# Peptides against a protein of PDB entry 4PN1: the designs that were tried, part 109

Target 1, 261 residues: chain A of PDB entry 4PN1
Amino acid sequence: KIEMNFLNKPIVPDTTKVISNFLTHYLITEPVEHVEIEAKLGTLIDLETQNRFEFPVMNETILNPEFNLRTRFESDMTASEHKYLNEFLNQAFRDSQKPGRLPFAYKHTKQVDLFYETEDNSRDKIRVSKNQSDNQVLACVKKRRVADLFLYCPNDAFDIRISISDELPVSMPSGNQQPSLTRLKDRVGYVHQEIKIDLTKTTQNDPVYDTTERHELEVEFGNIADLRDRAQKAKDGMEAPLFRRVQLFMDNVRILRREHS

## One batch from the design tools (peptide; made by RFdiffusion4, then SolubleMPNN)

Design b1_p19_1_s3 (from b1_p19_1, 12 letters changed)
Fold by OpenDDE base, seed 3:
Structure b1_p19_1_s3 (fold): chain B 261 residues (1-261), chain A 19 residues (1-19)
Amino acid sequence: as target 1 above (261 residues)
Amino acid sequence: SEELRKMLEENKDKLYVPE
């Protein structure tokens, strides 16, 4: 007979605990009302070299936000990498439709985002999102970035930024107001066990700079109410449900960041 | 706008769909 360890019980990785505590803070301790929690694939850039930073670690490492590490995070990838991930997720979708598996859900969205200055001169702009096909308004929000947690992943193609945002629904801007910025989004969304995986191509025209295209992959918690409930239970001494959910989320992220063209 | 129209024309379905 084989046992897991000398206690014959599952053990929670330290990474899971750290991330769980981070999430609990913004779900329960200082709760964000309209919280969005997502991980984006990208690259930690050394501001001195403008190349990927080389930290003196050999595996996935959560960076301490209390230290200024002289880095920036670029949430982007090459078209080739993005295409590869798209094909990879399509195959995962197909495989999940087989008997005995939990199936992916899939949605393809073409969206236009219009950004407006706020009437109160707030730093955060109002974003009006419309469906490209019928021009129907999908959302009107003011999004505020609350906190970030960065993971350096030296053995993988990408580093990770976990972000806490407040997406506040707001009234439509004045009818005579012109948008300061317009973006087109082509997004394919995959949902598995209420974890959302989005591949997005974003096109933006700038009068000063040529048209730019960004390629992004994000992983998001699809059931915030459930996550908040789990976080509350964790605060009350029952941590296992939260740890399991965070572990699922991070395992999906780990799968994706290892893939490359 | 003409700019938006151009962007829409150039940004057709560029992502793969499940088969």
Scores: peptide ipSAE 0.046, ipTM 0.560, DockQ to the pose 0.013
Fold by OpenDDE base, seed 4:
Structure b1_p19_1_s3 (fold): chain B 261 residues (1-261), chain A 19 residues (1-19)
Amino acid sequence: as target 1 above (261 residues)
Amino acid sequence: SEELRKMLEENKDKLYVPE
């Protein structure tokens, strides 16, 4: 017979524990009410060299937020990389429709985001999202990023930023107020086991700069209520359900960041 | 808005969909 280890019990990867603790803090300990938890693929840039950051590690590493490493995170990729990932996810979608698999759900959305300054001169802007086709209001929110956790991934094409955000529903800006920024979003969304994977092409027209495009891939926890429940159980001493969900999330992220054209 | 119109005209590309 074969056993998995000398205890014959599953073990939890250290990465899973660290991320789980990070999430538990903002789900339970200091709870964010309208929490959004997502991972974005991108690049850690060294502020001194303006190149990808180099750290003396050989594998996926969670960076300690207590240390200032003088980096910025660029949540962007080339159009070619974005296209490849889109094709990859399309194939994954098709394969998941086969018997014996759990199917992906798919949604294609086009929206316009209008950003407005707040009356209290807050750094956070109000975002009004409208359907691009009929200009109907979809949402009006103020999003605040609460915390970040960065993963340096030297063996993969992308580094990862896991972000905790608070997305507060707010009242519509006054009719006399003009948006400070308008952004078009073309998004294809894939959902598998309540984990959301979004590919987004963003077009922004800056009055000073020419129109710019951004290509992003994000992975999000699609069921926050369930995640919060799991985090509460973890706080109460039952950690396994939370670890399993975090492991699933991270495995999906790992699959995506390893893919390249 | 005029800005939106311009952006819509310039952004004609779509992301690929499953087939």
Scores: peptide ipSAE 0.037, ipTM 0.530, DockQ to the pose 0.013
Fold by OpenDDE base, seed 2:
Structure b1_p19_1_s3 (fold): chain B 261 residues (1-261), chain A 19 residues (1-19)
Amino acid sequence: as target 1 above (261 residues)
Amino acid sequence: SEELRKMLEENKDKLYVPE
């Protein structure tokens, strides 16, 4: 007989605990009503060198937000990397359709995002999302970035930003108002066990800089209500359900950030 | 959410492969 450890009890990595606590804060302690929780693959850039940030660690490390490390996060990748990840996820999708597996769901969405200034001149813009095929409104929200948690991943192709955002539904802007910015989004979405994985190509036309394209990969908790419930239970002393969910989320992130063309 | 998953499953598109 083999035991897990000398206590013969499961243990939770501190990474999971830290992230769980981070999430619990914005789910329960200071709850964000319309919370979106996602991880984006990208690169921590050292503002001084403009190269990838270097820290004297040898593995995945959550950076302490209390310290200004003079970094920025670039949530972008090359078209080649994005293509590779798309192919990788396509294969994962196909494999998951086999007997004995839990299948992925898949959806390809093309939308246009129109950004409008608010009447109060707040920093947050109103985003109207429309389906490109029929121009139907998908959403009208004000998105506010609430908090970020950065993971430095020296052994992987990408670093990670976990973001807490508030997507507040708001009324449509007046018909006479013109958008200040328009973005086209081509999103390939995968869902597995209520974890969403999105590959997004964002195209933006700029009169000065012509057309720019960004390639992003994000992993999102697809069931916030369940996550909030788990977080509440954690606050009440039952942490296991939350830890398991966070572990699942992070394992998916870890798989993806290791892949490269 | 489960609803989202169902929607995705019901409206499953062909796998897109970028060129």
Scores: peptide ipSAE 0.097, ipTM 0.698, DockQ to the pose 0.017
Fold by OpenDDE base, seed 1:
Structure b1_p19_1_s3 (fold): chain B 261 residues (1-261), chain A 19 residues (1-19)
Amino acid sequence: as target 1 above (261 residues)
Amino acid sequence: SEELRKMLEENKDKLYVPE
């Protein structure tokens, strides 16, 4: 007979616990009402060197937000990397359609985001999202960044930012207001076990700079209600369901950040 | 089945990313 360890019980990685606690805080302790939880692939940049941040660790490491490491996070990648990930996910999609597997869902979305200043002159802008094909309004929200958790991944092509955001539905701006910024989004979305993986090409016109394109990959919890339920159970002493869901999320993130052209 | 076929067909299209 073979046992898992000397206790013969599953053990939860410390990374899973830390992330679970982070999520629980903003799901239960100080609950964000319209919470969005996503991980973006990108690069931690050292503000002093303007190169990728270097930390004396040899594997995936959650950075303590209490320490000022003088870094910024760039949620962008090269076109070639983005293309590679697109091909990778397409193959994963195809493979998941085979018998015995849980299939991916797929959606291609093109939308226009219009940003407006708020009437109360708050720092957060109102975002109106419209479908490019029929100009139908998809959403009108104010997105507030609540918290970030950064993972330094020295062995992978990308570092990770896990973000907690509040997407507050708001009324449409008055017809007399002009958008301060217009952004085009071309998004390919893959969903597997309620985890959303989005490849997004963003195009925007900058008055100072020429048209800029950004290539992003994000992983999002697709079922917040379920996650909140799991977090509540964790607060009540049953942590296993939350740990399992966070582990699934992070495994998907880990797969993606290891892939590069 | 028809939905699956459509999804597979749509999946052939890649997000436009210049080389």
Scores: peptide ipSAE 0.022, ipTM 0.623, DockQ to the pose 0.014

Design b1_p19_1_s4 (from b1_p19_1, 11 letters changed)
Fold by OpenDDE base, seed 2:
Structure b1_p19_1_s4 (fold): chain B 261 residues (1-261), chain A 19 residues (1-19)
Amino acid sequence: as target 1 above (261 residues)
Amino acid sequence: SESLKKMLEENKSLLYVPP
């Protein structure tokens, strides 16, 4: 007979606790009404060297947001890396269709994002998302970045940014308004146990480079209501349900960031 | 818009493949 430790009780990893507390703050303590919670794969760049930042740590580490580390996060990868991850996720999808597994769902979306200035000249732009094929409006929102949590991952291809955003539904801009920015998005989405994994190719006009492309991978909590419920329970002293969901989320992130082309 | 038209012309190829 084997016990898990000398107390024979589960131990929650510190990473899970820190992230859970971070989420609880913006779900319960200072609640974001239309919250989006996602992790993006990318690179922490040292602003002084313009290279990947190097911290004196040997494993996954959550950075303290109280410190100005003079870094930026680049949520991008090469086309080849993006293709590799697409193939990897396709294989994972196929494997999940086998008996005894929980299946992935798959969706391919092509959309146009139109950004409009607000009448009050707010910093937050209105984003109108439309389907590329029929120009049907998918969403009209003002997205506000609320908070970020960065994970430095020295042993993996990518660092991680966990972001809290507020996506406020708003009325459509007037027909006489012109967009200040237009983006094309080609997105393939994989959903497993209500965790969304999206590969997104973004094409954007640039006044200097004409057209630029970005290749992003994001992992998102697909059931915010459930997550908020779990966070409330955690605030009330029952932390286990939240910890389990955060652990699942982070395990998916860890799988993805470890893949190399 | 002309910019959107250009973007659409440049983005004809799909990067992603389904499962």
Scores: peptide ipSAE 0.055, ipTM 0.635, DockQ to the pose 0.013
Fold by OpenDDE base, seed 3:
Structure b1_p19_1_s4 (fold): chain B 261 residues (1-261), chain A 19 residues (1-19)
Amino acid sequence: as target 1 above (261 residues)
Amino acid sequence: SESLKKMLEENKSLLYVPP
């Protein structure tokens, strides 16, 4: 007979605990009201070298936010990498429709995002999102970045940024106000077990740089109410439900960051 | 279901396709 370990019980990875504590802080301890929690694939850039960050570790490592590592995060990839991930996710979707599997949901969305300055000239802009086909307003929000957690992944194609944001619904800007920035978004979205995976191509006109195109992949917790409930249970001494949900989220992220063309 | 069939057909398309 084979056992898992000398206790013959599952063990929680340290990464899961660290991320769970990070999420619990902004869900329960200092709760963000309209919280969005997402992971983006990208590259940690060393500001001194302008190359990918190098750290003396050999595997996935959460960087301590208390230390200034003189880095920036680039949430972008090449068109070829983005295409490969699209093909990969399409195949995963098809396979999930087979008997004995939990199915993906799929949605293709094309939208226009209009950004407006606030009356108080705050750093946070108002974003109005409209459907490209019928100009229907999808959302009007003011988004604030609250916190970031970075994972350095030396063995994979991408590093990871986990972000906590506050996405506040707000009233439409006055009719006299012109947008300061306009972006086109072409997004293919996948949902599996209430975890959202989005591939987004963003096009914007820059007055200095010609039309720029960005390619992003993001993974988001699709059920914040459930996640908050799990975090509360964790604070009350029952951590297993939260750990399981965070582990699921991170396993999906790990699958995606390992794929390359 | 018809909704599933639609999603499957849409999923055959890619955001990016070779020229």
Scores: peptide ipSAE 0.030, ipTM 0.648, DockQ to the pose 0.013
Fold by OpenDDE base, seed 1:
Order: sequence, then structure tokens, then C-alpha cells
Structure b1_p19_1_s4 (fold): chain B 261 residues (1-261), chain A 19 residues (1-19)
Amino acid sequence: as target 1 above (261 residues)
Amino acid sequence: SESLKKMLEENKSLLYVPP
């Protein structure tokens, strides 16, 4: 007879615990009302070398936010990498439609994001998102970045930033205000077990840098209410549901960050 | 599925199409 370990019980990886605690803080302890929780694929850049950050670890490692490592996070990838991931996800989508599988949902959206300065001169801009096809307003929000957790992934194509944001719904800017910035977003979204995976191509016109294109991949918790419920249960001593959900999220992230052209 | 049909109807297999 084989047992899992000397306790014959499942053990939770430390990474799962750390991330779970991080999320619990902003879900329960210091709750963000309109919380968005997402992971972005990208690269940790060493500000001194301008190369990918190097740390003396051999695997996925959560960086301690209390330490200033003089890094920046580049939430971008090459067009070829983005294309590869798109093809990969399309195949995963197709495979999930087969009998015996849980299917992906798919959505393609093209939107325009208009950024406006706030009347109170707050640091955060108002973002009005409109559908490109019919100019219908999709959202009007003020997004505030609350916290970040960085994962250095030396064996994978990408590092990870997990971000906690507050997306506050706000009133539309006055008709006399002009946007300070306009971005075009072409996004394909995949949803599997309420985990959202978005590939986004962003086009931005900059008077100094000309037209720039960015390629991003984001993984988001699609059911915040459920996640908050799980976090509350964890605070109450039942951690397993939260750990399972975080594990699922991270496994999806791990799959994606290993893929490259 | 509806999702598959929608994807096929969009006449676009990839988000990014290189020039």
C-alpha cells in the first residue's frame, strides 16, 4: 500500500499558502470593495542592468514586497510569443469542447479606452471603455492599483505579477472634457472554471513615441464573490476551499508561462 | 457550443495577424 506521505494527508505547497494569505488580506482583512485580482505575464527587469532580473533561486519564487530589489515589471511580450499563446489557447479551447471535458467559453472584444483627468486632480484617471463597433459605453471606472505580488520564474518564459486593484464605478466625465489618452484594445477572452484568460493587443498613439503596440496576457479570478467566500472560510479556520481555488489559478498561470515560441 | 460557433463566425483565428 502506498501513502501520500507520513501523515497520509494532502499537503499544501508554500506558494499556495503565501498567495492565499496575500489575497485574504485584500478580500477580508483590509477589504477592497470593487476588487480585481489578476496575474500578468511579463518580465522582471533589473533597473541597474536593464536585463531580466536574476536572483539566486532555481524555481518559482515569490519576492518579498518588503524588499526593494530595484526592479520594474514589463507586462509585455513579443508578437510571436503572443501569437503562440493565442494558438495554444485556441487549441486548448477546441480540445475542451470534446465529450468528457469542461468547455472553455470564448469572447472577442474590441474596445476603445478613453482616459480623463479627474476634477479633484487625483492620481487615478477615469477610464471610459466603449465598444469599437457601436460606441456603446461598456464601463466608466477609476482604477487604483492597491498591491502587487511578484513571482520570479527563472525556468519559464515569463515572470508573473499578481495585482490587486480597486475598480470604482464613477460617473461619466462632463461632455466638455477631452480625453488625455486613447487606447485601442483588441482582446480575446477564454474562461474555464471561472478563471479568465485574456490575450490583449493594445494600440496607443503617443506624440513622442509614435504608435506603440503592446501584447499582454492576463489571468483573472472570474468569480470574486466565490473567492471572497473562500477567503472568509479560510479566516474561520477552513482553508482547503481557498487553497484549492488558488492552486487552480496558479496551475493555469504555470501552464501559460511555460509556453513560448 | 455557442462559444465555438461565435469563434468560428468571427472569421478571425488569431488576435494578432502579422503583416
Scores: peptide ipSAE 0.034, ipTM 0.656, DockQ to the pose 0.014
Fold by OpenDDE base, seed 5:
Structure b1_p19_1_s4 (fold): chain B 261 residues (1-261), chain A 19 residues (1-19)
Amino acid sequence: as target 1 above (261 residues)
Amino acid sequence: SESLKKMLEENKSLLYVPP
């Protein structure tokens, strides 16, 4: 008989532990009330060279936020890469509909986001989201970025940013206010085991660069209540449920970042 | 707005295909 190791027990990768601890902090220790937790595919760029960041490691590595590495993260990809991922996810959807599998859910959404400045704080804009077809209001929120965790992935097409955000519901702007920015979003969303995968094409007018188009892929925890419960259990000494959920999330991210045309 | 109308007209994409 073959055993897993000399203890014949599963071992949790250090990456899973680090991410789990990061999430636990903002779920339990200093809890964010309306928390959103997502991973975006993109590129870590060296500010000095303007090329992809190079670090002396040979595999997926979480960057220590306490060190200034002089990098920025660009959450964008080519139209060709985006199309390939759409086709890949469509195939994954079809395969998941077969007997014995857990099925994907699919949703296509066209949305317009209107951004308004606030009188009290110029940094945080109010976002009003509407359905593009009927102009129905979907949400009115003030989003605050709380924390980021960056993963350098030298063997894959993309690096990863995991973000903690607070989406505060707020009242609609006054009728006399004009939006400072308008953004169109064409989004296809896939959900599997309460993990959300979104491909989004964003079009917006930029005062400096005119009309800009972006192609983004994001992976989000779809059940925050469950995740918070798992994090609480981890704080109480039972870590396995949290580790399993984080591992599932990261495996989905790893699949996606390895795909290329 | 004229800006929104322009963006709507330009927002044609073949990237998104249903399953």
Scores: peptide ipSAE 0.044, ipTM 0.562, DockQ to the pose 0.013

Design b1_p19_2_s1 (from b1_p19_2, 6 letters changed)
Fold by OpenDDE base, seed 3:
Structure b1_p19_2_s1 (fold): chain B 261 residues (1-261), chain A 19 residues (1-19)
Amino acid sequence: as target 1 above (261 residues)
Amino acid sequence: MSWIDLLTEEEKSFLYTPP
């Protein structure tokens, strides 16, 4: 008979604990009311070299936010990488429809995001999202970035930014107000076990600058209420449910960041 | 006229294919 280890018990990786503690802080300790928690694939760029950051580690490493490493994060990829990930996720979707598997859900959305300045001149803009097909309002929100956690991934195609945001529903801006910025979004969403994976192509037409296109992949916790419950249980001494959920989330992220054309 | 109307067909092209 083979055992898992000399205790014959599961052990939680340190990465899972660190991320779980980070999430617990903004779910329970200093709770964000309308919290959004997502991981984006991208590149940590060294401001000195303008190339991908080089850190003296050989595997996935959470960077300490207390240290300024003079980096920026670019949440973008090439069109070919984005296409490859779309094909990869389509295959994963098909495979999940087979007997004995838990199926993906799929949704394709085309929308326009209109950004408005706030009446109080707040830094945070109001975003009105409309469906391109019928111009119906999908959402009107004020989004505030609360915190970031960066993972340097030297063995993979992408680095990771985990972000905590507050997405507050707000009233529509006044009818006489013009948007300061408009963006076109083409998004496909894949949901598996309440983890949401979005591929998004964003197009912005600037009158001064040529049309810019961005290709993003994001992974989001689809059930915040459940996650908050798990975080509360963790604060009360039962950490296993939270660790399992964070492990699932991170395994999905790890699969995606390894895939490239 | 929206800014979308100023985009070329190539710029309005969509990447994604359904499963």
Scores: peptide ipSAE 0.027, ipTM 0.471, DockQ to the pose 0.013
Fold by OpenDDE base, seed 1:
Structure b1_p19_2_s1 (fold): chain B 261 residues (1-261), chain A 19 residues (1-19)
Amino acid sequence: as target 1 above (261 residues)
Amino acid sequence: MSWIDLLTEEEKSFLYTPP
């Protein structure tokens, strides 16, 4: 008989614990009401060198937010990398339709995001999202980024930013207001076990920098209510359900960040 | 020739490609 370790019990990776605690803080301790939790693939850039950040570690590591490492995060990739990930996810989708598997869901959306200044002149802008085909309003929100957790991944093509955001529903801007910024979004979404994986091409017309295009991949918790329930149970001493969900999320992120053209 | 073959590489990046 072989045992998994000298206790013969499952062990939770430290990364899972750290992330779980981070999430629990903003789900339970200081709860964000309309919370969005997502991981974006990108690159940690050293502000001094303007190259990818280098840290003296050999594997995935969570950076301590209490330390100023003089970095910025670029949530972008090349069109080639983005295409590769699309093909990869398409294959994963097809494979998941086979008997004995849990299937992916797929959705393709095109929307326009209009940004408006707030009446109180707050830093956070109002975002009105509309469907490009019929101009129907999809959402009107004020998004506030609450916290970030950065993972440096020296062995992979991408680093990771996990973000906690508050997406506050707000009233539509007055009809006389003009948008300060317009963004076009072309998005394909893949959902598996309530984890959302989105590939998004964003086009923005900037009067100073001309038209810019970004290619983003994000992984999001699709069931916040369930996650909050798991976090509450964790606070009450039952951590296993939360750890399992965070592990699932992170394993999906790890799969994706390893893939590149 | 499929209609997909007429798309640019950019346009293809956001399409589900059936087997």
Scores: peptide ipSAE 0.029, ipTM 0.618, DockQ to the pose 0.012; fails the geometry check
Fold by OpenDDE base, seed 5:
Structure b1_p19_2_s1 (fold): chain B 261 residues (1-261), chain A 19 residues (1-19)
Amino acid sequence: as target 1 above (261 residues)
Amino acid sequence: MSWIDLLTEEEKSFLYTPP
């Protein structure tokens, strides 16, 4: 008989604990009502060098948010990398349709996001999302970034930003208001075990800057209610369900950040 | 007229392939 360790009990990676605690804070302790929890692939950039940030670590490391490392996070990748990830996820989708597997769900969405300034000149803009094909309103929200957690991943193509956001539903802007910004989004979504993986191509026309295109990959918790329940159980002393869900989420992120063209 | 109408067909072309 083989045992897992000298206690013969599962051990939880420290990364899982740290992230679980981070999530529990914004799910339970100071709960965000309309919470979105996502991880974006990108690059930590050193503001001084304008190159990828370098830290004296050899593997995935959560950066302490209490320290100003003079970094920015660029949630972008090349078109080639984005294409590779699309092909990779397509293959994963196909493989998951085989007997004995849990299947992916797939959705392709094209939307237009219209951003409006708030009356109080708050930093938060109102975003009206519409379906590009029929102009149907999909959402009208005021999104507030609540917190970020950065993972430096020296061995992988991408670093990670885990973000907590509050997407507050709000009333449509008045007919007299003009959008300050319009953004086109072409998104393919892959859902597996309630973890949502989105590849998004964003085209933005800035009145000051030239049209910019961004290629983003994000991984999101697709069942917030379940996650909140797990977080509550964790707060009550039963941590295993939360740890399992966070581990699943992070494993998916880890798979993706290793893939590149 | 929205800014989208000013985009070229290439700019409206998107990368993604379905499974």
Scores: peptide ipSAE 0.048, ipTM 0.501, DockQ to the pose 0.013
Fold by OpenDDE base, seed 4:
Structure b1_p19_2_s1 (fold): chain B 261 residues (1-261), chain A 19 residues (1-19)
Amino acid sequence: as target 1 above (261 residues)
Amino acid sequence: MSWIDLLTEEEKSFLYTPP
């Protein structure tokens, strides 16, 4: 007979605890009302070298947000990497349809985002999202980035940014107001156990520069209410449900960041 | 006419492979 350890009890990875505490803060302690929590694949860039950041660690490491490491995060990837991840997720989708598995859901969407300046000239812009097909308004929000948690992943193709944002619903801009920026989004979404995985191609027309294209992969908690409930239970001394959900989320992220062409 | 109308269909869409 084999036991898990000398206590014969499961233990929680330190990474899971750190992330759980981070989430609990913005879910419960200082709650963000319209919270979005996502992880993006990308690259931590050293501002001094303009190359990928190098830190003296050998594995996945959460960077301490209290220290300025003089980095920026680039959420873009190559078209080839994006294509590979699409193929990988398609295969995962197919495999999940087999008996005995929990199936993925799949959705392809084309969206246009219109950005408007606010009357108070605040840093945050109003984003109006519309379907490209029928121009139906999907959302009108003011999105504010609340906090970031960065994971440096020296053994993988990508680093990770976990972001907490507040998506505040707001009134539509005046009909006479012109958008300051327009973005086209072509997105394929995969949902498994209420965790959303999105591959997004973003096209932006710059009035001065040529059209820019970005390829992103993001992983999002699809059930915030459930996550908030789990976080509350954690504050009340029952941490296991939150740890399990965070572990699931991070395992999905880890799978994706390890895949490369 | 918006700037979107100036884009080719190829520019408007990423050729994702469906499952």
Scores: peptide ipSAE 0.031, ipTM 0.509, DockQ to the pose 0.013

